# Designs tried in a protein design run: peptides against a protein of PDB entry 3WG5. Part 150

Target 1, 218 residues: chain A of PDB entry 3WG5
Amino acid sequence: LAKNIVYVAQIKGQITSYTYDQFDRYITIAEQDNAEAIIIELDTPGGRADAMMNIVQRIQQSKIPVIIYVYPPGASAASAGTYIALGSHLIAMAPGTSIGACRPILGYSQNGSIIEAPPKITNYFIAYIKSLAQESGRNATIAEEFITKDLSLTPEEALKYGVIEVVARDINELLKKSNGMKTKIPVNGRYVTLNFTNVEVRYLAPSFKDKLISYITD
Target 2, 218 residues: chain A of PDB entry 3WG5 as posed
Amino acid sequence: LAKNIVYVAQIKGQITSYTYDQFDRYITIAEQDNAEAIIIELDTPGGRADAMMNIVQRIQQSKIPVIIYVYPPGASAASAGTYIALGSHLIAMAPGTSIGACRPILGYSQNGSIIEAPPAITNYFIAYIKSLAQESGRNATIAEEFITKDLSLTPEEALKYGVIEVVARDINELLKKSNGMKTKIPVNGRYVTLNFTNVEVRYLAPSFKDKLISYITD

## One batch from the design tools (peptide; made by RFdiffusion4, then SolubleMPNN)

Design b2_p18_5_s4 (from b2_p18_5, 10 letters changed)
Fold by OpenDDE base, seed 4:
Structure b2_p18_5_s4 (fold): chain B 218 residues (1-218), chain C 218 residues (1-218), chain A 18 residues (1-18)
Amino acid sequence: as target 1 above (218 residues)
Amino acid sequence: as target 1 above (218 residues)
Amino acid sequence: AKKGEGIEPIQFSRGKKA
């Protein structure tokens, strides 16, 4: 019986235009092979808003389900990572990870202090993050609080508040727990039921460019 | 007679956190050697606002004059590059270069269209770019129009409108034309008169990291 | 003339490492 394929790839570090290229490459490979899904192991402190918005759009355009998995323990989907997660077909988190802290900033001053974004930027991203939550049937109030209160959640809290769908320790537990779940956003205009019964897991390696970018951004 | 040293370094590509590291390194070397000035040959399409603001602050904190020179012909100080230039002690441009196009954007969509910034972002950067122009005694009206009209200027136009101080074909002409000019912003709280009579030009090479970043961003 | 890449103003905060 031809095993359905699930791709797994890792995205680590700051969200940049190069992170978009990684998402695009990984999703494209999984689409070409008609995978059941791709799981992106995400560990990010955040990054650029433009890259984030492009990544969200690329996920929304995916021909297959894109699962954001905040992994390993100690990882985060912080800031831009939360938006990416909220734009995905399913969010999972490993125990000991975090999600949230989505306040837009202009950056860090030389002394390491946050340069605050003007209120309209903040309001724009409040509207945007709430739209992502609403479109995915996730908690839009908490999504707003990720900005307004700079709220960060544990996996258990995020699950409890309806921000994420799965808490899982590893890929095997993720596949087991998400089997039979519906995607939170459409795949090619339809909500898809995930079928992880008898899947083959294929790991995608980072390109040379991906490795170089990670080395530079870390 | 001990020749006053002028350092020359090149910054090319997108303005990022790594570009800040380049500016910091180059200025620090020139400060350590008590250089008369550092000239940064700038060629940038723009980049990140946070990195730009940090670079502007680093230039303002310089113990020596920092001259932004848009070079070679065909180069630009576009977008973030214009802010950096306006934050510097002297702006020069080579013939066939450009400055301006400072409209803040959220980024580019997948189709290459500009994602417009919300009005308050635009207004914030209007206020910021006007402050840089005002502090340096440069044309704040044109600085605003770099955003509101997405205006780009030739060197001759930028000189005419009081945005820049020098049009020069090369480093030798720049040194000759800027000799005896006062810095447009203070150096250690004082406006300095540039002395380029009998200077030694020292070129700073990019670090291995700088070369790697340029390779990745190009 | 490559349209100057607009200033990308917005970085999101690095979540405070708990």
Scores: peptide ipSAE 0.134, ipTM 0.518, DockQ to the pose 0.687; fails the geometry check
Fold by OpenDDE base, seed 5:
Structure b2_p18_5_s4 (fold): chain B 218 residues (1-218), chain C 218 residues (1-218), chain A 18 residues (1-18)
Amino acid sequence: as target 1 above (218 residues)
Amino acid sequence: as target 1 above (218 residues)
Amino acid sequence: AKKGEGIEPIQFSRGKKA
């Protein structure tokens, strides 16, 4: 019986236009190979809202399930990372990770202080994050509080409050726990039941360009 | 008599967080040397709103006049570049350049189509660009039309409509024409009269990191 | 803990290269 393929790729650092290119490349590879899913190991402090919105759109346009996995322990899906997760087919978190802190900012001042976004922008992203939560059947009230209270959650809290679907220590536990789960958003208009029985895990490496960008952006 | 120093630096490509770092570096060097001004040769198709807003703030916090010069011929201060220019102490354009096209977008779809920003965001940037124009005594109606009509102007039109202060073929003509002009916004709370009599022009090169980022982002 | 960078919302259109 042909093994179902599950891809795993890492996205680490700020969410930028280059992060979009990484998502696009990774998802495209997994689509071309008709993978059962792709798991994105996400560790981000946040980043650009434009890139975030494009990434969410790219995930929603995926021909295969895209699982966001907040990994490794100590990682976060902060700010833009939370939106990306909420826009995905399934969210998993490793123990010792965090999600939330979605308050829009204009940036950082010279002294490193946050420049607050005007209410119009904040309200836009409240509506946007609530939409992502509602579309995925996740907790829209908590999604709003990720902005209004700058709330951050542990994996256990996020699971309890219906923000995420899985707490898993590693890829193997993630596959085991998510096997038979339905995607929280449609794949090509259909909710897909994940089949992680008899799967081959394939790791996608960052491109040379991705590594170079990361080296320069860090 | 100690020669007044005028710095010239180039910023080319997308407006990003790295572009902020370039502006910060260039302005800091010119501040440290107590330059009469820094001229930024700007050529941009646009970019990030956050980076743009931070750049505008960095310009407004400058201890010296920051002149945005849309250069060379064929260059543009499109989108984010227009906001940066409108936030500066003086705008110049070379013949054959353009300014405008400030319509906020969420991004580009997979087919390269523009994803329109929601009205709340568009209205925010209308208010923002009008504020920049008003603060600098520039044409706020045209600034709004850069968004609402996605308007682009020639240097001659931009000068005629009171968007910019100088049309100049090169740095020498820019210095000659802007000599004795007042900054359109304050420097440390005071409108400064530019003194380009007996000046030394110093060119700032892009850092190795800046060159590498440009190479990777292009 | 690196402070979460807030979402910076908006990209502006790339001016069409004429």
Scores: peptide ipSAE 0.067, ipTM 0.467, DockQ to the pose 0.563; fails the geometry check
Fold by OpenDDE base, seed 2:
Structure b2_p18_5_s4 (fold): chain B 218 residues (1-218), chain C 218 residues (1-218), chain A 18 residues (1-18)
Amino acid sequence: as target 1 above (218 residues)
Amino acid sequence: as target 1 above (218 residues)
Amino acid sequence: AKKGEGIEPIQFSRGKKA
């Protein structure tokens, strides 16, 4: 029987291979304790495409619902963070956060300008992000525009356009608003109705390794 | 009328956005002078997929034949370099060079182990590298195995398996052996027979920017 | 809103030296 436990963990900074390890660790702990869900408080400017795709796959393989919560105010799920969110069971955003800006880049020129990815890469990620949106019943047109127009949305816009499911100020409001919602993707092959009635919130601390990585990537 | 000029330029180090600029500059100079071909002496351990795909596209859009020459002995066209070679009008290798090892990676773990790319990425690059091989009339099975088996080949093996066209010790032998060969991909929509009869070899020096980038990526 | 850093495209492995 699932315990009335919801885990909450923070992931901040660049999406790297180490960020995958963080997601895996956090989700695994919550799975082992048969939690009702895990909420990941996400704040990222983006990062590596490959780490992102691994994280998406790890979320999709989760035995429990994984909720991406763009938090706190001022945070973003930018670039890779948007893909991760679109790959999750539920997306929430705090007021004053952003989502989008998913254009793949080659890097920065010497003058700080973005070097655009070649069309083949851009097209691959367009197809990928649209797939994530479609699989989750989210707005695939906007998902494409996160790349083609380098679009960024407010929580209110993202909710309005059907990119996200919840705008919430804090964990308590998130739990309240998401209670009774169905996951946007399956958990073990089934869409799960979230039950946040009388739940214990349990915070997961970053490991020493997680702290070190954040320090290196900041 | 094409001048009896063959340009030769060196590209060494990681394939980056700056490497695209090098390819573009070198090819543009040779195009402007209506050279018979440009030979790129390539030595790379690999690099960014996007820069690689841009380079391939730039080669395919060249108004003149672009010959990739893995040189000197001890050099490699590893990973991204293999894709670039397979996208070129002719591939040559010096004895003691290598080609292959095209598996996409997420990066390196803390222990230095390769973090594998997720299957979706690997499959994309399998399809892409096979396309390059097929379009150029080269061995698509071996091209796939450069990823799936992380295969690396000697020049002799690469020639034997129909991955490359020439094994040559130096530029003079390359010109001699490739004289009368048809390009493996079109130049301006036509397969061109290379004419290296009485050619002037003109070396292009790296720009200051090219030198700086090599210094930063080394 | 700080322009999100784009997805860095995939690096390919350094070929194992034969």
Scores: peptide ipSAE 0.047, ipTM 0.357, DockQ to the pose 0.387
Fold by OpenDDE base, seed 3:
Structure b2_p18_5_s4 (fold): chain B 218 residues (1-218), chain C 218 residues (1-218), chain A 18 residues (1-18)
Amino acid sequence: as target 1 above (218 residues)
Amino acid sequence: as target 1 above (218 residues)
Amino acid sequence: AKKGEGIEPIQFSRGKKA
């Protein structure tokens, strides 16, 4: 019996156009192989709103379930990472990770202070993050507070408030806990029940270009 | 008589946080040496609004004149590049370059179509680009039309409409034509008259990191 | 705590290469 495949890929660092290319490449590989799902181990301090929106759109257009896993311990799905998570088919977090802090900023001043986004931009992203939460059946009030209060949550809090679906220490626990869960958004227009029974886990390595960019941005 | 130094540096590609670091490094070197000016040879298709705003702020805080030179022929100061130019002490363009196309976008859809920015964002950047033009005594109506009409201009048109100050084929012609011009915005709170008489031109090389990023983004 | 880089909302279009 051909084992169902679950792909695992790591995306670390700032969300950029290159991060979109990584998501697109990884999801495309998993789609081509008709994988049961792809798990993206996400560790990001944030990044570009455009790249974020493109990544969310790419996830929503995926032919397979895309699971965002905030991993390893010490990782975050901060800012842009929270939007990506809220746009995904399932959110998991490892103990000792964080999610939130979604206030849009225009950048950092030379003194390292945040340049606040005008109310118009903030209100746009409030509406956007609430839509992602509502579409996924997640807590839209907390999603709003990720912006309005710059709220950050632990995995346990995020689970308790209905922001995420799973707290898991590793891929094996994630697969075990998410087995039989329905995707929080549709796959090809249908909510899919995850089947992680008798799956093969395949790790996708970063491309040479991915490694080089990571080396430069670190 | 110690020759007055003019630094020349090249900034090519998308405007990112790394592009800000390049601007900051290059301007800092020129400030440390009390250069007469720094000329940034700019070739950009656009980039991040935050990085752009930070770059504009860094230019406006410069202790020396920062000249944006759209160079070489075929280069553009598109989108974010136009804002950077409008925020600078002097704009020059080489023949066969372009400036404009400043409509803010949220990104590109998967089909390569532009995701339009909501009117709230567009209106913010209309106000911002008009402020840059007004502060520099440049054509604020055309600056607005760079957004509202997605207008692009040739060097000759941009000069004619009072968007830029110089059309020059090379650094030598730029220095010759801009000699005796006043900066369009203050340097340390004062409008400076450029003195390019008996100057030494020094080229700043990209850092190893700059070269590596350029190699990866190309 | 690495300050989350805020969502930078706006990319400016790549001017179409003529």
Scores: peptide ipSAE 0.074, ipTM 0.510, DockQ to the pose 0.598; fails the geometry check

Design b2_p18_6_s1 (from b2_p18_6, 10 letters changed)
Fold by OpenDDE base, seed 2:
Structure b2_p18_6_s1 (fold): chain B 218 residues (1-218), chain C 218 residues (1-218), chain A 18 residues (1-18)
Amino acid sequence: as target 1 above (218 residues)
Amino acid sequence: as target 1 above (218 residues)
Amino acid sequence: SKSKGIIIDAGRSKKSYD
């Protein structure tokens, strides 16, 4: 029986292999406790594509719903963060946040100029992001434009265009608004109706390891 | 016989497991060609501690001298970057760069406040950074203050206080100034005198993989 | 994996926080 527990964890900063470890740990904890869901408060400018893909896969393999919540105001799910969100069971955004800007680059030249990704890479990620959008019943055209136009959206726009499911100011409003919604992708092969009635909110702190790694990163 | 080749490669951005792969690849290429040295143009705000430690180890296990060059002007070897520099065979900085700010944090709280590392972690990194400084004959007191005072230094200060060995505006000046200097740590168990007379400078580009990962991270 | 080494970062925006 699913416990009336919703976990909340924060992931902030660049998407890396360590970020994968954080996602994995957080989701695993929530899975082990048969939580109703886990909410990941996400704030990222992006990061590594391989790590992003692994995170998406981990989310999709989750035994419980994973909600990506772009929070707090001022946060973004930029670049890799957009992919992660699109790969999740539900996306929420707080007012004053953003999502998008997904054009892949090969990095920066010695003069600080962007090294453009070759068309083959760009096209690969277009196909990938569209797949995520389609699989989750979200706007695949906008997903493509996140790359081709380097598009970024407000929460209101993202909601309007069917990229996200909820705009919420805080966890309580998120729980209220998402209560009774179905996951946008399957959980263990089934679309799940979220039940956030009489739930305990349990916050997960970063592990000691998480904390140590983030410090050196910051 | 060491070839009269000096490799130059750039590493920019957050220190991650991918950054380790970049260091490893670059150093390996230079090792295979029996280069006189490799210069890593470093610009980083920091990153993951585990990746940093692995990078330091990889540098210390290098078969050739690894020079960390904080470049270009405006660049920094901040946080994890400082550790990497202190673990290297020679440190150079361009005018207008910075080094330091090494206080470990556990990340950011939900309200954006820094989560302080517990004393045990801070003390661990104090011991670690001091060890790097001592092993390299650099200023261990300043190394500690990079953490305890969150100290950041200019190139002139860093040189004055014995944190770095060279201030140089460009690769040519770096080669000129470092010619005849001994490595600050051993190469294959021996301190090496750098010979940059009549050297070919060979630039290494990021691999396709490197470029792809950096794009997702950027 | 074709994703290895690709960066999907909007860090174009981080230049503004320095």
Scores: peptide ipSAE 0.062, ipTM 0.347, DockQ to the pose 0.097; fails the geometry check
Fold by OpenDDE base, seed 3:
Structure b2_p18_6_s1 (fold): chain B 218 residues (1-218), chain C 218 residues (1-218), chain A 18 residues (1-18)
Amino acid sequence: as target 1 above (218 residues)
Amino acid sequence: as target 1 above (218 residues)
Amino acid sequence: SKSKGIIIDAGRSKKSYD
């Protein structure tokens, strides 16, 4: 019996247009092979709002479930990463990771201080993050507080408050715990029940371009 | 008699955090050598508003005059590039270049369509671009229309409307025409009269990192 | 540095991310 495939890919670093390209490439590969799902191991301090919104849109347009997994321990889905997670079909976190701190900023001053976003921008992203939470049946109040209070949560807190769906130590535990769960947003207009029985895990490597960009930005 | 130094550097491509690093490095070199000025040959389609605002701030904090030169023919100071120009001590353009098209956007959808910025964001940048124009004694009405009408101007139009100060074919003509002009914004709190008599032009090369990033993004 | 930048881009040169 042909094993159902689950793809796993890693996306690390700042959210940029290149990060969008990585998401698009990885999801496309998984779509082409009619994978049961793709798991994105995410570790990001944040990044561009435009790239973030494009990534969310790409996830929502996916023909297969996209699972955001904040991994490994020490990783974060901070700022833009939180939006991406909230826009996904399922959120998982490893112990020792974090999510939140979503207040938009215009950038950093030369002294390293934050340039505050005007209330106009902040309010826009409050509405946006709340919409992502509501659409996914997640805690919209906490989503708002990710901005208004610059709130950060542990995996256990995020699970407790209904921000995420799974706490898992590794891919195997994630597959086990998420088996039989429904996606929090539709896939092709339908909520899908995940089936991780008798699956083959395939890891997607970064492209040469991905490696080169990572090498340069580090 | 020790010749006064004018530095020339090229900044090409999208405005990003790396572009800020380029501006910072180049201006710092020129400051350390007490250059008469630095000329930045700018060719950009736009980029990040955060990086743009940081670049503007870095220019305004410069100890020496920073001249933005839209060059070569075919180049543009589009979108973020226009803001950078308006934030500088002097704007020059080569024939066959353009400036403007400053309407902020959130990004591009998967189909390549523009995701419109909410009125809140647009209004913020209208106020910001007008402030840059007013502070530099440039045409604030046209600056606003760079956003509201997505206006683009030729060098000749931009000069006519008081958006820029010089039209020049090359560095030599730029130095000749700008000699004796006052900076449009202060340097160290004072408006400086440019002195390009008996100057040595020194070209700054991109760093190895700059070359590598350019190679990767091309 | 977490650059949360709004994009101000003329849009012409961005190759449509197909």
Scores: peptide ipSAE 0.038, ipTM 0.337, DockQ to the pose 0.197; fails the geometry check
Fold by OpenDDE base, seed 4:
Structure b2_p18_6_s1 (fold): chain B 218 residues (1-218), chain C 218 residues (1-218), chain A 18 residues (1-18)
Amino acid sequence: as target 1 above (218 residues)
Amino acid sequence: as target 1 above (218 residues)
Amino acid sequence: SKSKGIIIDAGRSKKSYD
């Protein structure tokens, strides 16, 4: 029997329109090859809300399960990253990573101080993040507190509170632990049971374009 | 006589499509109010090449002088920021800032290593950055070395080598020193002599949208 | 377009934005 393919791609850095392009490209490749799933190794401090919302929508429209894996150790799904994770079919975290700190800000003042978002915006994102949590059957109370308390959680805490589904040290452990799990949101209208038996892991590299964007950004 | 208005706006962080939107919005506001100039306080580590090129084009199409001010102390016009600066009508830097380090990269590998741009891309950006320098009458040799040597300069060095036009500690000193200077590139086909006599400084805040994007990013 | 997807960043400043 032909091996099921699981794609793995890394997305690191600020969430921007480029990050959307990366998600779109990676998911599209995996869709075209009828992958069992794509795992996105995510390491982000956050980013743009519009890009984040577009990414969430792109994940939700995926024809295959999109697994967000906060990886490697030291990585975070901070701010926008948490929304992306909550919008995904499965969340995994490596030990030594973090998730949360989702309070929206308007940016930084000239003096480097945070410009607070007005209550209307904060409330919008509270509603939005809660909806993502609720739709995925994850802890909506904690999701709200990611904003209201700017809460950040360890993988163990996030698992304990029902924010994430898996704590795994590497891709192999992730595949092993998530094998047989149901997606937390539907794939093409159906909750999918992940089958990671006899899988081939295929890593996706950044495109030439992805690499070019990173060069000007990094 | 009605005070000439100088707009000041801050753009901080990675250069992305959002950054383009910020530039476009700020310049448009200043254009609509027939400002003497807009000063963009720039602090960026770099960003996306496509966004950078669009920003440069937007600056070049401005109906008013766009002054890039690397500010505050500790800020940088790194990588994409240097291109943006070189594409502007005047460059100023505060003491303790930097400019340069323009070597394009394709991004970061999964292991965090830089993925080098192929020579074709590097050569493209060498030609591009040199063109910006030449068109503005700035040091094209140093502009090339921003890439080939990944050179970074202090404000004093950048001024000395003819990369920038002003070193200033704050907006008031910038306005004072740049008063009577000619733009380094044309405004609507003409080189403009800046008139900062009897000016009112008007600060532009990030839009609600800008703030929202920043909140998710930061 | 050769410019599409290119990132021009100094790399050092990651520490201040992380």
Scores: peptide ipSAE 0.035, ipTM 0.340, DockQ to the pose 0.108; fails the geometry check
Fold by OpenDDE base, seed 1:
Structure b2_p18_6_s1 (fold): chain B 218 residues (1-218), chain C 218 residues (1-218), chain A 18 residues (1-18)
Amino acid sequence: as target 1 above (218 residues)
Amino acid sequence: as target 1 above (218 residues)
Amino acid sequence: SKSKGIIIDAGRSKKSYD
């Protein structure tokens, strides 16, 4: 029986239009090969909301399950990263990672101070993040508090509160624990039961462009 | 065999916090009676985005299918109404109705001129409306153009472009045409196949409060 | 909040044109 393929790719750094290109490329590869899933090892402090929304859209349009894995220890799915995670088919976190801190801002002043978003913008993102949580059967109250309280959670807390689905130390444990789980959002209009019993793990490398952009944004 | 119940309620006027209360009340009644669905006859020029988002959330959290029916002829699901429709389990339109024109505005100046929303807000709502469309398997490109081009569609156009599911002249035709259709978003984590073969239609009247508020906002 | 006070309202625009 031909092994099911699981792709693994890394996305690190600020969420930008280039990050969208990475997501798009990685997911497209996995789609073309009819992979069982793609795991995106995510480590981001956040970034642009427009890029984030495009990424969420791309994930939701994926023909295969997209698993966000906050990895390695010390990594975060902060701000925009949280939205991306909440928009995905499954969220996993490694021990020592974090998720949350989703308050929108307009940017940074010349002195590095945060320019607060007007309430209208904040409320929009509250609604958006709550929508993502609700659609994925995750904790919409906590999702809101990621913004309103700038809440950050540990993996254990996130799991406890129903924000995420898996705590896993590595890819092997992730595959083991998520095997047989249903996606939290549909794939091609169907909730997919993940089958990781006999999988080949394939790592996707960043393109030259991806590497260059990561270097520029870091 | 006990007849399946379909509730029908009307929501007319500007989308406000009171409109949310109407949606919440109507859906709650239908949930409590384990209705097959609730049909909301919607006629709105739009309204507040915060209320709209809450309404969308309430619909998405519904334990039963919520069908938005743009009715009667001459009615519209304009602006905020479009978002509500796109967030629902099924959209129907009567002939002579419209949907779209979703450009966000900050309000009206003292002279009645539109105060345009800043690009950040517009982009946010683009992302939001696209998300609703994608999640519901509806045309996200058109959803975006509802904002970017202030596009308005006829029922026939909306059906053609995959924005809506049904064109129906009345409740009877709506029930007939939508019978056997799957909801465009999940109900309790499942896409529901609508069963309108042996249904009792129950009309919900506005509460005294609902009537008063409608009068104030018209 | 981005949506709060953001009016996505086509109707008032009609009244201003009417």
Scores: peptide ipSAE 0.037, ipTM 0.292, DockQ to the pose 0.068; fails the geometry check

